# Peptides against a protein of PDB entry 9IZ0, part 3

Target 1, 345 residues: chain A of PDB entry 9IZ0
Amino acid sequence: ITCLGSNGHTYKQLVKGGNDDLRQDAVMEQVFEQVNGFLRSYRKTSQRNLSMRTYKVIPLALKTGVIEWVQDTIPLGEYLDSAHKVYHPKEWSLSTCRKLIAEKQMEDLETRLKVYDLVCRHYRPVFRHFFLESYADPVQWFTTQTNYARSTAVASVLGHVLGLGDRHGQNILIDKTSGEVIHIDLGIAFEQGKKLPVPECVPFRLTRDVVDGMGITGVEGVFRRCMEFTLETLRREEDSLLSVLEVLRYDPLFSWLISPLRRMKKQKMQLENFNQPESGNITTDASRDPKIQRNNVSGESEAERAILKVRQKLSSTLSVEASVGELIRIAQDPSYLALMFCGWS

## One batch from the design tools (peptide; made by RFdiffusion4, then SolubleMPNN)

Design b1_p8_2_s1 (from b1_p8_2, 7 letters changed)
Fold by OpenDDE base, seed 2:
Structure b1_p8_2_s1 (fold): chain B 345 residues (1-345), chain A 8 residues (1-8)
Amino acid sequence: as target 1 above (345 residues)
Amino acid sequence: PLLYPATA
């Protein structure tokens, strides 16, 4: 829809209806705004303008709401599919790569690693071209690539700490003006991605194309240092962050668990994308949600476990540098990436 | 499902 604002400007908005609980997105956006407050207060993060990009979410009901249309953006996955066709027209299609990974989904790690390596050799990174083609001015190119590495670092730390799942290329937008990343569809949080039919086993998305967008230094530049400064800020503000999450413990509308419907929807999409790679918007019909009696006791125990895991991730047992180093290592490890869903690549 | 519609 397009709305006329009280300021006389027209705003495009996305109205969502169906099976998606926009309340979880709205709550995560509120957590990101609080974290942005911490990032502005700490010298090392403030001097670099580190922030999580946010968008407006207005939940209207259990399954309906209005979302801000983020202007001048493209999904990372949409850009990458187009760019691979342009820059590597003789390489394998994304559909071929996904098919090969999916055909081996039930095989052992060794077989899955061999297929992942084979796919990687026939589908090379291209995301550096986003910055090279979009910005003719060298200062703008350097600024936007720096903003990308910074925003990806903030999102990676927050994604790990909050246990954000479903970080595929269609749930990450790139701002064409700033180079910043915008994370959307925040309904899989607190490590509920591990409960998907194909478990998510990486702390955040750090695929070869995500790294290629950081330029020649890859992770060993702006990205690593901005992850360190972000984690240092979150460790300093641990009590403040945990206090924000404790409010959610008592929110009867917040879901600490992935809904069975969302799990089934993800499972269907994994099967349907295998059989029909081009089938558009799956309007999942409003199948009657069985009244999951949220036993309040089960919800509270899941909230407590989630908050405990956040606290553990903020632990000062390891240095910031050691913690970030291990996160970067795991997020890039082929032994984890080869186990991911075929649509993750 | 693309939560962001493809660039219309």
Scores: peptide ipSAE 0.008, ipTM 0.476, DockQ to the pose 0.063
Fold by OpenDDE base, seed 4:
Structure b1_p8_2_s1 (fold): chain B 345 residues (1-345), chain A 8 residues (1-8)
Amino acid sequence: as target 1 above (345 residues)
Amino acid sequence: PLLYPATA
């Protein structure tokens, strides 16, 4: 939809209808705005203009909302697929890589590591080219690449702490003007990504292309330091952050669990992304509703477990540097990335 | 992709 604003400007808006609970997105955006308040209040983060890029979600009904339109953005995965065809035209297609990983999904870790390494050799990183192509001025190039590394660092820490799931390349936008990342489709949080058909095993997305976008320093320098400052801020504001999450504990509309419907939708989308359109009537025998025993685990006990996990992630048992170092290590570990739906790019 | 705005 295109709306005329009261300021006379036309705004594109995405109307999302369906089974996606836009209230989850709206709530997570409110949490991000509170965190942005903390980042603005702390000298080490404010001096770097560290923020989670937010966006406005207006839930209109139980299953319908208006999502504002980020102008001048591209999905990371869309850019990477296009750029990979340009820069590496002799390498494997994204569909070939997906197929090979999917074919080994049920195999042991050794076999999955072997196919992941094989895919990595035939699908090399290209995301550095985004900055080289988009910015002819060296100062703009450096500024936007720095903004990307900063924004990715904030999103990585916050995504880990809040347990954001479904962090695939279509759910991460790149702002073409600033180089900043915008994380979208926030309805998988509090480690519910581990309950997906392909479990999310990494704390955040730090794949080879995500790192390649940071330029020659990779994860070192700007990214690591901005993660450290962000985590230091969140540890300082732990009680404030937990108080914000406690408000959500009492929100009867907030779901601390991935809905069975959302899980099934993600399962279907994962299967569709692995299968080429061979016209096989996959009779989705909808009759196998897995009787997920509705253990009436009170939504309260799930909220309490989620908040406890947030508190554990903010623990000062390790230094900020050690904690960030371990997060970066795990997020780049082939033993985790080989288990992911798309860990190679 | 869900697209969301830059506030000025």
Scores: peptide ipSAE 0.010, ipTM 0.475, DockQ to the pose 0.035; fails the geometry check
Fold by OpenDDE base, seed 1:
Structure b1_p8_2_s1 (fold): chain B 345 residues (1-345), chain A 8 residues (1-8)
Amino acid sequence: as target 1 above (345 residues)
Amino acid sequence: PLLYPATA
């Protein structure tokens, strides 16, 4: 829809009607706004304009809401699929790569590593080209690549701390003007990604293309330093962050748990949306609810576990540098990446 | 902090 604002400007808005609960997205966006307050208050982060890019979410009902249309954006996955065909036309298609990983999904780690390495040799990174194509001026190129590395660092720390899942290439937008990342579909948080049919085992998305977008320094430049400053800020503001999350503990409308039906649907829809070419009306016949034994783990007990996990991730037991170093290592480790869902890389 | 958007 297009709305006329009280300021006389027209705004495009997405009306989402469906099975997705936009309340979780709206809550996570508010947590990001609070964190952006902490990042603005701390000298090391404010001097770099570190922020999580947010979008407005207005939940209207259990299954309906209005989402801000983020203009001048492209999904990371859409850009990468298009760019890979242009720059590496002799390499494998993303569909071929996903098929090979999916065929080995139930195999041992050694077999999955061999397939992941094979895929990596036939699907090279291209995301550097986003900045080279979009910005002919060297100052604009450097600025936007720096903004990308900064925003990715903030999103990586926050994504780890809050346990954001489902960070596939369609759920990460790139702003074509600023180079900043915008995370969307926040419906998997507090490590619920580990409860997907294929568990998420990396702290955040740091695939070869995500690193390629950082330029020649990769993770060892702006990205690492901005992760360190972001984590230092979150550790300093731990009590403030936990106090915001404690309010959610008592919200009866907040779902700390991804439902088993939603778990199956998310990864299935990812497979279907990537295997379908054009315009087929998917009438998903929703009829067979398997009798999920409600293990009545009270929503409160899951909230308490989630908050405890956030506190554990903010622990000062390791230095900021050591903690960030380990996160960056794990997020790039082939032994973890080879275990990810075939739609991840 | 009200974790619902206060209708501004």
Scores: peptide ipSAE 0.006, ipTM 0.472, DockQ to the pose 0.023
Fold by OpenDDE base, seed 3:
Structure b1_p8_2_s1 (fold): chain B 345 residues (1-345), chain A 8 residues (1-8)
Amino acid sequence: as target 1 above (345 residues)
Amino acid sequence: PLLYPATA
């Protein structure tokens, strides 16, 4: 829909209906706006204009809401698939790479590492070309690449601290004007990504293409420093952040757990991305509903566990530099990346 | 305060 604002401007909005609960997304966007307040108040983050890019979500009913249409964006995964065909036309297709990883999904770590390395050798990063092709002016190129590295650093720290899951290339938008990242579909938070059929085992998305977009310094330039300043700000504002999350503990509409329906939907989407139609009627007998023992853990006990995990991630036991160094290491570790969903790479 | 959008 398109709405006319009281300011005379027209705003395009997406009306989402069906089985997706937008209350989770709306709550996470409110948490990001509070964090953006902390980033604006702290000198080291404010002087760099560090922020999480937000979008407006208005839940209208249990399963219906209005989402801001983010103009001038492209999904990271859409750009990467297109760019890879242009810049590396002799390399493997994304579908071939996904098939090879999928075929080894149940194998041991050593076999999965060999396949991941093989795929990496035949599917090279291209995301640096986004900045080179979009910005002919050297000042615009440098500014947008810097904005990308800054925005990715903030999103990486927040994604880790809040335990954001489902960070595939379609859930990360790139702003074509600023180079900033916009994270969408926030309904997997507080480490519920570890409960997916293929568990998420990295703290945030730091794939080879995400790094290639940072330019020649990769993670060792603007990105690392901006992660450090963001984490330092969040540690300083720990009590303020935890107080915002404690309000959600008493919200009966907030789900601290991935819904069984959302888990099943993500499972089907994962399996459908494995099944390119070779003609085998794998009747997935969906009749084996594993009796997920509803451990009647009160929603309050799940909220308390989530808040305790946020507190643990903000712990000052390690320096900011050591903590960021370990997060960057784990997020790029092939031993973790080779265990991810075939569509993660 | 979590601003519940006032149902207009």
Scores: peptide ipSAE 0.005, ipTM 0.476, DockQ to the pose 0.022

Design b1_p8_2_s2 (from b1_p8_2, 6 letters changed)
Fold by OpenDDE base, seed 3:
Structure b1_p8_2_s2 (fold): chain B 345 residues (1-345), chain A 8 residues (1-8)
Amino acid sequence: as target 1 above (345 residues)
Amino acid sequence: PLLYPAVS
């Protein structure tokens, strides 16, 4: 839909109807707006204009809402699939890489590392070309690449702290004007990504293409420093952040757990992205609903566990530099990336 | 990807 604002500007909006609860997305966007307040108040983050890019989400009913249409964006995964065909036309297709990883999904870590390395050798990073193609002016190129590294650093810290899941290349938009990242589909938070059929085992997405977009310094430049300043700000504002999350503890509409239906939907979408339709009638006998013992863990006990995990991630037991160093290490570790749905790009 | 269908 297109709406005329009271300011005379026309806004494209996306109406979502169906089984997806937008209340979780709206809540996460409100948390990001509060965190953006903290980032503006702290000198080290304010001087760098550090922010999580947000979009407006208005839940209208239990399963219906309006979302801001983010103009001038492209999904990271859409750009990467196109760019790999242009820059590496002799390398493997994304579908070939997905097939090889899927065929070894049930194998041991050693076998999965071997196939991950093989895929990495035949599907090289290309995301640096986004900045080289989009910005002919050297100042614009440097500015947008810097904005990308900054926004990715903020999103990586927040994604870790809030336990954002399902961070695949189609849930990360790139702003073509600023180079900033915009995270969408926030309905998997508080480490519920670990309950996906392919568990999310990294703290945030820091794949080879995500790093290639940072330029020649990779993670050791703007990215690491901006992660450090963001984490320092969040540690300083821990009580304020936890107070915002505690309001959600008493919201009967907020789901601290991934719903079985959402998990099954994400499972089907993962399987469909692995299976090119070779004409085999895989009758997915959906009849084996594993009796998910609804451990009647009260929603309050799940909220308390989620808030406790946020507090633990904000702990000052390690320095900011040591904590960021470990997060960057884990997010790039082949032993984790080889277990992911798409850890190679 | 929950591609929201762009309702044209």
Scores: peptide ipSAE 0.007, ipTM 0.478, DockQ to the pose 0.060
Fold by OpenDDE base, seed 2:
Structure b1_p8_2_s2 (fold): chain B 345 residues (1-345), chain A 8 residues (1-8)
Amino acid sequence: as target 1 above (345 residues)
Amino acid sequence: PLLYPAVS
């Protein structure tokens, strides 16, 4: 829909209906705004303008809401598929790569690693071209690539700490003006991605194309240092962050667990994306949610476990540098990426 | 700002 604002400006809005609980997205956006407050207060992060990009979510009902349409954006996955066809027209299609990975989904790790390596050799990174083709001015190119590495670092730390799942290329937008990343569809949090049909094994998305967008230094420079400064800020503000999450413990509308329906929907979308080109029509299949009697006792115990995991991720047992180093290592490990739905791009 | 639906 397009809305006319009281200021006379037109705003495109996305109306989501059906089975998506936009309340979780709205809550995660509120957490990001609080974290952005911490990032603005800390010298090392404020001097770099580190922030999580946010968007407005207005939940209207249990399964309906209005989302801000972020203008001048493109999904990372849409750009990568298009760019790969242009820069590597003789390499395998995304559909071929997906098929080969899926055919080996039930095989051992050694077989999955061999197929992942084979896919990687026939589907090379292209995301550096986003910055090279979009920005003719060298200062603008360097600024936008720096903004990308910074925003990806903030999103990676927050994604790990909050246990954000479903971080595929369609759920990550690139701002064409700033080069910043915008994470959307925040309904899989607190490590519920591990409960998906294809379990998420990485702390955040750091695939070859995500790294290729950082330029020649890859993870070694702006990205690593901005992860370190972000994690240092979150460790300093641990009690403040945990206090925000404790408010959610008592929110009867917040869901600490992935719904069986959302799990099945993500499973169907994974299976259907093998057979059809990504027609961006999210068919809102209005399947009746069985009344999950939220046993309050189970929800509170899951909230407590989630908050405990956040606290553990903020632990000062390791240095910031050691913690970030291990996160970067795990996020790039082929032994984890080969297990993912799309770990090669 | 208040938003009015113009085109769905």
Scores: peptide ipSAE 0.007, ipTM 0.480, DockQ to the pose 0.020
Fold by OpenDDE base, seed 1:
Structure b1_p8_2_s2 (fold): chain B 345 residues (1-345), chain A 8 residues (1-8)
Amino acid sequence: as target 1 above (345 residues)
Amino acid sequence: PLLYPAVS
């Protein structure tokens, strides 16, 4: 829909009428707005304009809402699939890579690592080309690549701390003007990604293409330093952040748990949105949902566990540098990446 | 700003 603003400007908006609860997205966006307040309060973060990019979410009902249409954006996954075909036309298709990973999903770690390495040799990173194509001026190129590394660092820390899941390439938009990342579909938070049929085992998305977009320094420079400054800010504001999350503990309409039906649907939709009609039936045999004993853990007890886990992630037991170093290591570790859903790579 | 649905 297009809406006329009270300022006389027209705004395109997406009306989402689906099974997804936009209230979770709206709550996470409110948390990001509070965190953006903390990032503006400290010299180290404010001097770098560190922020989580947000979008407006207006939940109208349990299954209906209005989402701001983020102009001049592209999904990371859409750009990467297109660019890979252009720059590496002799390499494997994304569908081939996904098929090979999916076929080995139930195999041991050694077999999954061999397949992941094989896929990596036949599907090289291309995301550096986004900045080279879009920005002919060296100052614009450097600025947008810096903005990308900064925004990715903030999103990586927040994504880890809040336990954001489902961070596949379609749920990450790239702003074509600023180079900043916008995270969408926030319906998997507080480590509920670990409860997906294929568990998420990395703290945030730091795939080879995400790193390639940072330029020649990769993670070593703007990204690492901006993660450190972001985590330092969140540790200082721990009580403020936890106070915001405690309000959600008592919200009877906030779902701290992803439903089994939603778990199955999300990973299925990730396959369908990338399956051009030529990729044969990857029967995700959803039949082995391990019997998660429905201990009727009250929604309150799950909220308490989620908040406790946020507190644990903000622990000062390790230095900021050591904590960020370990997060970057795990997020890039082939032993973790090879365990991810086939749509992750 | 308050957004009014424009019929488009």
Scores: peptide ipSAE 0.006, ipTM 0.463, DockQ to the pose 0.019
Fold by OpenDDE base, seed 5:
Structure b1_p8_2_s2 (fold): chain B 345 residues (1-345), chain A 8 residues (1-8)
Amino acid sequence: as target 1 above (345 residues)
Amino acid sequence: PLLYPAVS
């Protein structure tokens, strides 16, 4: 919908209806705004304008709400699919690559690694071309690539700390003006991605294309340093961040657990949206959500476990540099990436 | 999620 604001400006808004709990997205956006406060208060992060890009979410009911339309954006996956056909027309299609990985999903690690390596040799990264195409001026090119690396670093640390899942290429937007990343569909948090039928085993998305967008220095430039400053800020503000999360512990409407139906729906969407563009109106008759007696006791215990896990990720047992180094290593490790679902690459 | 496009 387009709304006329009280200021006389027109705003595009997305009305989201259906079976998605927009309350989780709205809560996560509120947590990001608090974290943006911490990033603005700390000299090392404020001097670099480090922030998580946010958008407005207004839940109207349990399954309906209004989302701000993020203008001048493109989904990362949409750009990559288009660019790969242009720059590497002799390489394999994304559908072929996904099929080969999916066919080996139940095999051992060695077999999955061989298929992942084979796919990587026949599907090369292209995301560097986004910056080369979009920004003819060298200063704009350098600025936007820097903004991309900065925003990706903030999102990577914060996504790890909050245990954000479902970070596929359609849930990451690129701002065509700033080069910044915008994370959408925040419906999998607090490590609930590990409870998917194909567990998410990486801390954040650091695929070959995500790295290719960082330019010649890859992860060793702006990205690593901005991850370090972001983690240093979050460790400094640990008590403030935990206090924000404790408010959610007492929210009887906040779901710390992914429902079995939501898991199945996300898995099915991960498999089907990648195999056929068919506009199948899956009228999932969600009428029979069994009254799982959400015993309040079970919800509090899951909230406490989630908060404890956030505290553990903010531990100062390792240096900031060592912690960031290990996160970057794991996020790029083929032994982890080969275990991801076929649409992760 | 059914993203209904904004009818412009």
Scores: peptide ipSAE 0.006, ipTM 0.459, DockQ to the pose 0.043

